# Peptides against a protein of PDB entry 3VZA, part 86

Target 1, 98 residues: chain A of PDB entry 3VZA
Amino acid sequence: RVERLCKSKELFEERLGLEIRRIHNEQLQFIFRHIDHKDPDKPYMFTLSINEQGDYEVTSCTPPLDCISEFQLKVRETNNFSAFIANIRKAFTALSFK
Target 2, 62 residues: chain B of PDB entry 3VZA
Amino acid sequence: AAYVTQLYYKISRIDWDYEVEPARIKGIHYGPDIAQPINMDSSHHSRCFISDYLWSLVPTAW

## One batch from the design tools (peptide; made by RFdiffusion4, then SolubleMPNN)

Design b2_p19_2_s1 (from b2_p19_2, 9 letters changed)
Fold by OpenDDE base, seed 5:
Structure b2_p19_2_s1 (fold): chain B 98 residues (1-98), chain C 62 residues (1-62), chain A 19 residues (1-19)
Amino acid sequence: as target 1 above (98 residues)
Amino acid sequence: as target 2 above (62 residues)
Amino acid sequence: SLMEEFEEERRKKEEEKLK
């Protein structure tokens, strides 16, 4: 049912504070909110594509993360997409305290 | 919408209970070893706390 | 799914690299 799918998406977006969008050139945009407790709506985002070699590639990250290149390498090695996204959120959280 | 929901599950490994009151955050997190229930009253917590808690369930080990 | 589409594109490009 379409209503169930819409409800599911809304629950995930609100509860995880994560919006996922498909953008031009076959890229995915991940937008994290609820990171900064003083400004819950402040977005922390990155975009992901697949390069010509078939590897995951982070095409942008705002704000920038020093560890993003390492995470990109790790996800290519392990294919653990869940850990990849979770570690990025963890890094954004740490950044918000600085 | 279906593809987005599947992606959320791939990331979080959470399955929501859709038959509860809106203020109740109820579901199951499927970890690598044991599935654990989620059952929270959203009125008792901030949005940030709820998100932080749910993400804490997701393993960060590669 | 969106992720399946993404992974399929990854596989496709990897195969093209091997040609």
Scores: peptide ipSAE 0.173, ipTM 0.903, DockQ to the pose 0.022
Fold by OpenDDE base, seed 4:
Structure b2_p19_2_s1 (fold): chain B 98 residues (1-98), chain C 62 residues (1-62), chain A 19 residues (1-19)
Amino acid sequence: as target 1 above (98 residues)
Amino acid sequence: as target 2 above (62 residues)
Amino acid sequence: SLMEEFEEERRKKEEEKLK
């Protein structure tokens, strides 16, 4: 089962171009690649924590996204974590064309 | 790794077929209304195209 | 697990603010 879990992680990382890391201060780091077709390995990333109120909080975003604050509000209202991550990727994709 | 894989499913709603050859990307995306089969030959597509396609399956509606 | 811990932390903090 451990081997299967390792394989699963590798498949998701490569196929989605998304790496997920646990980092300091009880945060998650999300690293998107395969965004820029001209530079597939260029990383687009953000970090996420749970604040004192129990709400999702974006603690960093590189490169910065104008829409990230609105997305943070939306995920707090809807609890739709999937849409939250997908919309961030969509925004990074749009940014890569500029 | 268990929690990370759980996160990937929570995000993507994709379940992979782990028994196929490495060049085959096969699985199922579970949407709210329908299940969409995934079946691609990775040798026919760029890494970016594959990722873009898979992410296109994930709803962005809140 | 990583996400379980993350979600449990969220749940705990939400419950605490409701008390």
Scores: peptide ipSAE 0.198, ipTM 0.906, DockQ to the pose 0.022; fails the geometry check
Fold by OpenDDE base, seed 3:
Structure b2_p19_2_s1 (fold): chain B 98 residues (1-98), chain C 62 residues (1-62), chain A 19 residues (1-19)
Amino acid sequence: as target 1 above (98 residues)
Amino acid sequence: as target 2 above (62 residues)
Amino acid sequence: SLMEEFEEERRKKEEEKLK
């Protein structure tokens, strides 16, 4: 089972180009790769925490996204975490063309 | 490490077939209406294309 | 799961806020 789980994580990381890390202060770090086709290993990342009010809060975003605050609002309203992550990836993709 | 894979499923709604050969990307994307099979030969595509394709399966509607 | 742990922490903070 452990071997299967490790394989699963590796498959998701490679196929989605998304690495997820638990970091200090009970935060999650999301690292996207495979965004820039000319530089597939270039990371696009953001960190997520739970603020004192219990809401999702983006604590960092590199490179910065002007839409990240709106997405944070939307995920708080809809609780659609999947769409939240997917939209961020979409935004990073758009940014890579600039 | 089950928690990590569970999070990936929560995000992508993809379940992989782990019994196929390494070059085969096979699984199922569970959308809101229908289940979409995934069956790709990774040797025929770039890593970026594969990722873009898989993410295209994930709805962005809130 | 990690997400469940994250959401549990969220719940705890919400409860603390309401106290």
Scores: peptide ipSAE 0.162, ipTM 0.903, DockQ to the pose 0.022
Fold by OpenDDE base, seed 1:
Structure b2_p19_2_s1 (fold): chain B 98 residues (1-98), chain C 62 residues (1-62), chain A 19 residues (1-19)
Amino acid sequence: as target 1 above (98 residues)
Amino acid sequence: as target 2 above (62 residues)
Amino acid sequence: SLMEEFEEERRKKEEEKLK
């Protein structure tokens, strides 16, 4: 099972082009690749924490997204974490075409 | 790495078939209403296309 | 899980806010 879990992580990272890391101060870092078809290894990333009010808070976003504040509001309202991450990837994708 | 894989499932709702050849991307996406089979030959697609396709399965409605 | 830990942290902070 341990071998399966390690393989699972690798498959998700490669196939979704998404790496997830736990970083300092109890934050999660999400690193998207495979966004720019001309530069598949170019990272698009953001970090996420829980603020003092218990709400999801985006602590960094590179490159910056105009819509990130709206998405932060939406995930707080809906608790739809899947849609939150998917919409961020969608926004990064749109940004890569500019 | 169980904690990370569980997070990946929460995000993507994809369950992989781990008993196939490495070049075969096989699994199931569990949507709200239907289960969508995934079965691709990775050698026929770019990494970006594969990722875009898989993410297209994930609903963006809040 | 990582998400469970994250959500547990969120819950704790929300409870502390209510105190």
Scores: peptide ipSAE 0.105, ipTM 0.899, DockQ to the pose 0.022

Design b2_p19_2_s2 (from b2_p19_2, 9 letters changed)
Fold by OpenDDE base, seed 5:
Structure b2_p19_2_s2 (fold): chain B 98 residues (1-98), chain C 62 residues (1-62), chain A 19 residues (1-19)
Amino acid sequence: as target 1 above (98 residues)
Amino acid sequence: as target 2 above (62 residues)
Amino acid sequence: DLLEEFEEEEEKRREEREK
């Protein structure tokens, strides 16, 4: 099972082009790759925490996304974390065409 | 690793088939209405295409 | 929440390592 868990992580990282890391101050870092077909290894990332009120809070976003604040609001309202991450990836993808 | 895997599932709703050869991307995407099989030959596609395809399975409706 | 789950898992693993 442990071996499967490690393999699972690697498969998700490669196939989704998404790394998930724990970073300082109880935050999660999400690193997207495979966004720019011209530069597949270019990272697009954001960090997430739970604030004092218990709400999801985006603490950084690189490159910046105009829509990130709206997405933060939406995920707080809906608790649809899947849509939250997927929409961020979609936004990064759109940004890569600029 | 367990929490990470669970998080990936929470995000993607994908469960991989871990018993296939590395060049085969097989799994199941559990959508809200129907489970959709995934079966791709990775050698036929770029990494970006594969990722884009898999993410296309994930609903963006809030 | 996600962070709670994360922390719980990390704590569990730490405890297991300490056994």
Scores: peptide ipSAE 0.139, ipTM 0.900, DockQ to the pose 0.042
Fold by OpenDDE base, seed 3:
Structure b2_p19_2_s2 (fold): chain B 98 residues (1-98), chain C 62 residues (1-62), chain A 19 residues (1-19)
Amino acid sequence: as target 1 above (98 residues)
Amino acid sequence: as target 2 above (62 residues)
Amino acid sequence: DLLEEFEEEEEKRREEREK
């Protein structure tokens, strides 16, 4: 039911601190919160699309991550989307301590 | 929000129990080897701790 | 694939609202 789907989305957003949004030009926006314990609502985000070759492509990353291009390559090679997102969060977490 | 919830599952491999009190974070994480139960009292933890803990369940190995 | 499915679902909903 629609109510269950809405509740599920809310639970994931709050508990994982991850919001997923459909944005213009057939892209997904991933917004991480709860990264900085001193500022839990501070967003860390990236956008994702599928390029003309059919591959996942990161179209933006704020704040920028040095490792994002490598992760993009890895997800294309492994198709491990879970590890892709988890590694990005891990990288954002490391960045929050700088 | 069917596909967005599918994305959350594909990412986290977590399935929530939707029939418990709001203060109870209960579910199952389906890891590569075994399934791990999740059962937390949210009133005992910060939002950041909860998120960090749940993400710690998600493997980062490619 | 996951992204494509999500996009298709959202497009379907938009089309339905615009009818």
Scores: peptide ipSAE 0.312, ipTM 0.919, DockQ to the pose 0.043
Fold by OpenDDE base, seed 4:
Structure b2_p19_2_s2 (fold): chain B 98 residues (1-98), chain C 62 residues (1-62), chain A 19 residues (1-19)
Amino acid sequence: as target 1 above (98 residues)
Amino acid sequence: as target 2 above (62 residues)
Amino acid sequence: DLLEEFEEEEEKRREEREK
């Protein structure tokens, strides 16, 4: 089972181009790659925590996204975490064309 | 690692087939209405194309 | 932390399915 879990993580990281890490101060770091077809290894990342009120809070975003505050509001309202992550990737993709 | 894989499923709704050769990307995406099979030869596509395709399966509607 | 919150949520769902 442990071997399968390790394999699963590796498959998701490579195929989705998404790495997830636990980092300092009880945060999760999401690192997207494969965004820019001209530079597949260029990272697009954000960090996420749960604040004192128990709400999702984006603590950093590199490069910055104008829409990130709206997405944070939407995920708090809908609790649709999948759409939250997918929309962030979509926004990073749009940014990569500039 | 167990929870990280659960998080990947929560995000992508993809279940991989772990019994195929490494070059074969095979699995199922579970959408709200339809389950869509995934079956790709990774040697025929770039890493970016594969990722873009898989993410295109994930709904962005809130 | 967030990871623990997610783990707790998944555990809760599992327990609910087992009832």
Scores: peptide ipSAE 0.138, ipTM 0.901, DockQ to the pose 0.029; fails the geometry check
Fold by OpenDDE base, seed 2:
Structure b2_p19_2_s2 (fold): chain B 98 residues (1-98), chain C 62 residues (1-62), chain A 19 residues (1-19)
Amino acid sequence: as target 1 above (98 residues)
Amino acid sequence: as target 2 above (62 residues)
Amino acid sequence: DLLEEFEEEEEKRREEREK
């Protein structure tokens, strides 16, 4: 099972171009690649934590996204984590064309 | 890694077929109403195209 | 909460490894 889980993680990382890492202070780091077709390895990333109120909080976003605060609000309201991540990727994709 | 893979499923709603050849991207995307098969030859597409396609399966409606 | 669950699972595994 451990081998299967490792393989699964690797498949997701490569196919989705998304790496998920646990980092300090009880945070998750999401690293998107395969965003810029001209530079597939260029990372687009954000970090996520739960604040003192128990709400999802984006603690960093590189490059910055104007819409990230709205997305943070939306995920708090809807608890739709899938849409949250997908919308961030969509926003990063749009940013890569500028 | 167990929860990370669970997190990937919660995000993407994709379940991979782990028994296929490495060049084959095969799985199932589980939408709210429809289970959509995924079956791609990775040698026919760029990494970016593959990722874009897979993410296109994920609804962005809140 | 998904993130809390992640944190709890990782902490649990860490504690188990340290025993």
Scores: peptide ipSAE 0.291, ipTM 0.917, DockQ to the pose 0.040

Design b2_p19_2_s3 (from b2_p19_2, 11 letters changed)
Fold by OpenDDE base, seed 4:
Structure b2_p19_2_s3 (fold): chain B 98 residues (1-98), chain C 62 residues (1-62), chain A 19 residues (1-19)
Amino acid sequence: as target 1 above (98 residues)
Amino acid sequence: as target 2 above (62 residues)
Amino acid sequence: SLMEEFEEERRRREAERAA
């Protein structure tokens, strides 16, 4: 089972081009790759925490996204975490074409 | 690794088939209404194409 | 799980805010 779990993580990281890390102050770091087809290893990342009010809060975003604040509001309203992450990737993808 | 794999499922709603050959990307995406089979030969596609395709399965509606 | 820990912390803070 342990081997299966390790394999699963590797498959998700490679196939989705998404790495997830726990970082300081109980935050999650999401690192997207495979965004820029001409530079597949170029990282697009953001960090996420839960603030004192108990709400999801984006603590950093590199490169910055003008829509990230709106997405933060949407995920607080809907609690649709999947759509939240997917929309961020979509936004990073759009940014890579500029 | 269990906690991160659970998070990946929460995000992607994808369940992989772990018993297939390494070059085969096989699994199921569980959408809200339907299940979408995944069955790709990774040797036929770039890493970016594969990722884009898989993410295209994930709905962006809030 | 990591996500469960995240959600539990969220619920805890929401409960404290509502109390």
Scores: peptide ipSAE 0.201, ipTM 0.910, DockQ to the pose 0.021
Fold by OpenDDE base, seed 5:
Structure b2_p19_2_s3 (fold): chain B 98 residues (1-98), chain C 62 residues (1-62), chain A 19 residues (1-19)
Amino acid sequence: as target 1 above (98 residues)
Amino acid sequence: as target 2 above (62 residues)
Amino acid sequence: SLMEEFEEERRRREAERAA
């Protein structure tokens, strides 16, 4: 099972271009790559925590996204975490063309 | 690692076929209505294209 | 862990929607 888990993580990281890391202060860091076709290794990232109210909170976003606060509200309302992450990637992709 | 892989599934709804050769990207995307098979030759596509394609399977509707 | 917190929060919200 450990072998499968390690392989699974590697496959997801490479194929989705998404790395997920646990970082300090009980946060998750999401690092997107393969966004900019001209620079596939350029990272687009954000960090996420659960605040004192128990809500998802984006604690950082690099590069900044104007829509990130709206997405934070949407995920709190819908609890659609998949759409949350996918929309962030979509926004980063759009940003890469600017 | 278990939690991370679970998170990947919650995000992507993709289950990989781990028994195929490394150059074959094979799996199943479990959408809300139907299951969509994934079967790509990675040597025929860029890393960015592969990622974009896989993410295109993930609904963005809230 | 944080992952457990996320999962618990999701379960809580799902339960609230079902109620």
Scores: peptide ipSAE 0.170, ipTM 0.907, DockQ to the pose 0.024
Fold by OpenDDE base, seed 2:
Structure b2_p19_2_s3 (fold): chain B 98 residues (1-98), chain C 62 residues (1-62), chain A 19 residues (1-19)
Amino acid sequence: as target 1 above (98 residues)
Amino acid sequence: as target 2 above (62 residues)
Amino acid sequence: SLMEEFEEERRRREAERAA
């Protein structure tokens, strides 16, 4: 099982171009790659926590996204975590073309 | 690792086939109504294309 | 832990929405 879990993680990281890390102060770091086709290894990342009110909170975003606050609101309302992450990637992708 | 893999499934709704050759990207995407098979030859596509394609399977509607 | 909190919060919200 452990071996399968490790393999699963590796497959997701490579195929989705998404790395997920647990970092300090009870946060998750999401690192997107494969965004810029001309620079596939360029990272696009954000960090996420649960604040004292129990809500999802984006604690950092690099590069910054003007829509991140709206997405934070939407995920709090809908609890659609999948759409939240997918929309962030979509936004990063759009940013890479500018 | 268990929670991380659970997160990946929660995000992507993809279940990989772990018994295929490394160059084969095979799995199932579970949409809200239907399940769609994934079956790609990684040697025929760039890493970015593969990622873009897989993410295109994930709905962005809230 | 954060992971546990994420899971628990998700479950609570889903339960509330379903109720």
Scores: peptide ipSAE 0.208, ipTM 0.912, DockQ to the pose 0.024
Fold by OpenDDE base, seed 3:
Structure b2_p19_2_s3 (fold): chain B 98 residues (1-98), chain C 62 residues (1-62), chain A 19 residues (1-19)
Amino acid sequence: as target 1 above (98 residues)
Amino acid sequence: as target 2 above (62 residues)
Amino acid sequence: SLMEEFEEERRRREAERAA
């Protein structure tokens, strides 16, 4: 089971170009790659926590996204975590063309 | 790793077939309406294309 | 852990929505 889980993680990381890491202060770091086709290894990142109110909170975003605050609001309203992450990737993709 | 795997599924709704050769990207995307099979030869595509394609399966509607 | 907190938070929200 452990081996399968490790393999699963690696497959998701490579195929989705998304790495998920636990970092300091009880946060999750999401690292997108394969965004810029000219530089596939260039990372696009954001960090996420649960705030004192129990809500999702984006604690950092690199490079910055103008829409990230709106997405944070949307995910709090809808609880659609999948759409939240997907929209962030979409936004990073759009940013890579600027 | 268990939670991370669950989180990937929560995000992507993709379940991989782990019993195929490494060059084969095979699985199922479980959308709200239909389940769509995934079956790609990774040697035929760039990493970016593969990622873009897979993410295109994930709805962005809130 | 954060992961547990995420799951717990989700459960709370789901329960609240169902209520």
Scores: peptide ipSAE 0.222, ipTM 0.913, DockQ to the pose 0.024; fails the geometry check

Design b2_p19_2_s4 (from b2_p19_2, 8 letters changed)
Fold by OpenDDE base, seed 3:
Structure b2_p19_2_s4 (fold): chain B 98 residues (1-98), chain C 62 residues (1-62), chain A 19 residues (1-19)
Amino acid sequence: as target 1 above (98 residues)
Amino acid sequence: as target 2 above (62 residues)
Amino acid sequence: SLLEEEEERREEREKEKLE
């Protein structure tokens, strides 16, 4: 099972171009790659935590996204974590064309 | 790794086929209504295209 | 969500330790 879990993680990282790290202060770091087709290794990242109120909170976003606050609100309202992450990737993709 | 892999599934709703050759990207995306099979030859596509395609399967509707 | 569930579990464990 451990071997399968490791392989699964590697496949997701490579195929989705998304690395997920557990970092200090019980936060998650999401690192997107494969966003810019001209620079596939360029990282687009954000960090996420649960605040004292129990709500999702984006603690950093690099490069910054104007829509990140709205997405934070949306995920709090809908609890649609999948759409939250997918929309962030979509936003990063749009940003890469600017 | 268990927690992270669970997150990947929660995000993507993709279940990989782990019994195929590395160059074959096979799996199933579980949408709300249908299960969409994934079957790609990675040698035919760029990393960016593959990622974009897979993410296109993930609905962005809230 | 999974993140929330994990945080809840951690909080529960901490409460159990304090009791």
Scores: peptide ipSAE 0.152, ipTM 0.890, DockQ to the pose 0.023
Fold by OpenDDE base, seed 4:
Structure b2_p19_2_s4 (fold): chain B 98 residues (1-98), chain C 62 residues (1-62), chain A 19 residues (1-19)
Amino acid sequence: as target 1 above (98 residues)
Amino acid sequence: as target 2 above (62 residues)
Amino acid sequence: SLLEEEEERREEREKEKLE
């Protein structure tokens, strides 16, 4: 099972171009790659935590996204974590064309 | 590792076929209404194209 | 949230190891 889990993680990282890391202070770091077709290894990342109210909170975003506050509101309203992450990737993709 | 893999599924709703050769990307994306099969030859596509395609399967509607 | 649930589960596992 451990071997399967390791393989699964590697497949997701490579195929989705998304690395997920557990970091200090009970946070998650999401690192997107494969965004910029001219520079596939260029990272687009954000960190996520649960605040004192129990809500998702983006604690950092590099490069910054203007829409991140709206996405925080949406995920708190809908609890649609999948759409939350997917929309962030979509926003990073749009940013890469600028 | 279990938590991270659970997150990947929660995000992507993709279940991989782990028994195929490394160059074959096979799996199933479970959407709200339909299950869409994934079957790609990775040698025929760039890493960016593959990622873009897979992410295109994930709904962005809230 | 999944993050909260995982944190809770981890705490429970750690407590069990200390018993």
Scores: peptide ipSAE 0.128, ipTM 0.889, DockQ to the pose 0.030
Fold by OpenDDE base, seed 1:
Structure b2_p19_2_s4 (fold): chain B 98 residues (1-98), chain C 62 residues (1-62), chain A 19 residues (1-19)
Amino acid sequence: as target 1 above (98 residues)
Amino acid sequence: as target 2 above (62 residues)
Amino acid sequence: SLLEEEEERREEREKEKLE
């Protein structure tokens, strides 16, 4: 099982171009790659935590996204975590074309 | 690692076939209505194309 | 972690709702 879990993580990281890391203060770091086709290894990242109210809170975003605050509101309203992450990647992709 | 793996499924709704050769990207995406099979030869596509394609399977509607 | 605990609680609530 442990071997399968490790392999699963590796496959997701490579195929989705998404690395998920547990970091200090009980936060998650999401690192997107494969966004810029001219620089596939360029990272686009954000960190996520749960605030005192129990709501998702983006604690950092690099590069910054104008829409991140709205997405944070949307995920709190809908609890659609999948759409939240997918929309962030979509926004990073759009940013890479500027 | 179990938690992170579960997050990947929660996000992507993809289940991989772990018994195929490394160059074969095979799995199933579970959408809200249908299950879409995934079967790609990674040697025929760029890393960015593969990622973009897989993410295109994930609904962005809230 | 707080995130993990919150996700687990949400999953439990959803499971209970469907049962």
Scores: peptide ipSAE 0.256, ipTM 0.911, DockQ to the pose 0.025; fails the geometry check
Fold by OpenDDE base, seed 5:
Structure b2_p19_2_s4 (fold): chain B 98 residues (1-98), chain C 62 residues (1-62), chain A 19 residues (1-19)
Amino acid sequence: as target 1 above (98 residues)
Amino acid sequence: as target 2 above (62 residues)
Amino acid sequence: SLLEEEEERREEREKEKLE
């Protein structure tokens, strides 16, 4: 099972172009690649934590996204974590065209 | 690694077929209404195209 | 959330070590 889990992680990282890391203070770092077709290895990343109220909170975003605060509000309202991450990727994709 | 893989499923709703050759991207995306089979040859597409395609399967509606 | 569940599991493991 451990071997399968390791393989699963590798497949997701390569196919989705998304790396997920556990970092200090029990935060998560999300690193998107394969965003810019002209530079597939260029990283787009954000960090996520749970605040004192128990809500998702974005603690950093590089490059910055104007819509990140709105998405943070939306995920708190809907608890749709999947849509939250997908919309962030969509926003990074849009940013790569500017 | 269990926690991270659980996150990947929570995000993508994709379950991979681990018994196929590495060049074959095969799995199932579990949408809210239907299960969508995934079956593509990675050698025929760029990494960016593959990622964009797979992410296109993930609903962005809140 | 999964993040919250992970944090809770970590806290539980820490408590078990203190016991």
Scores: peptide ipSAE 0.183, ipTM 0.895, DockQ to the pose 0.028

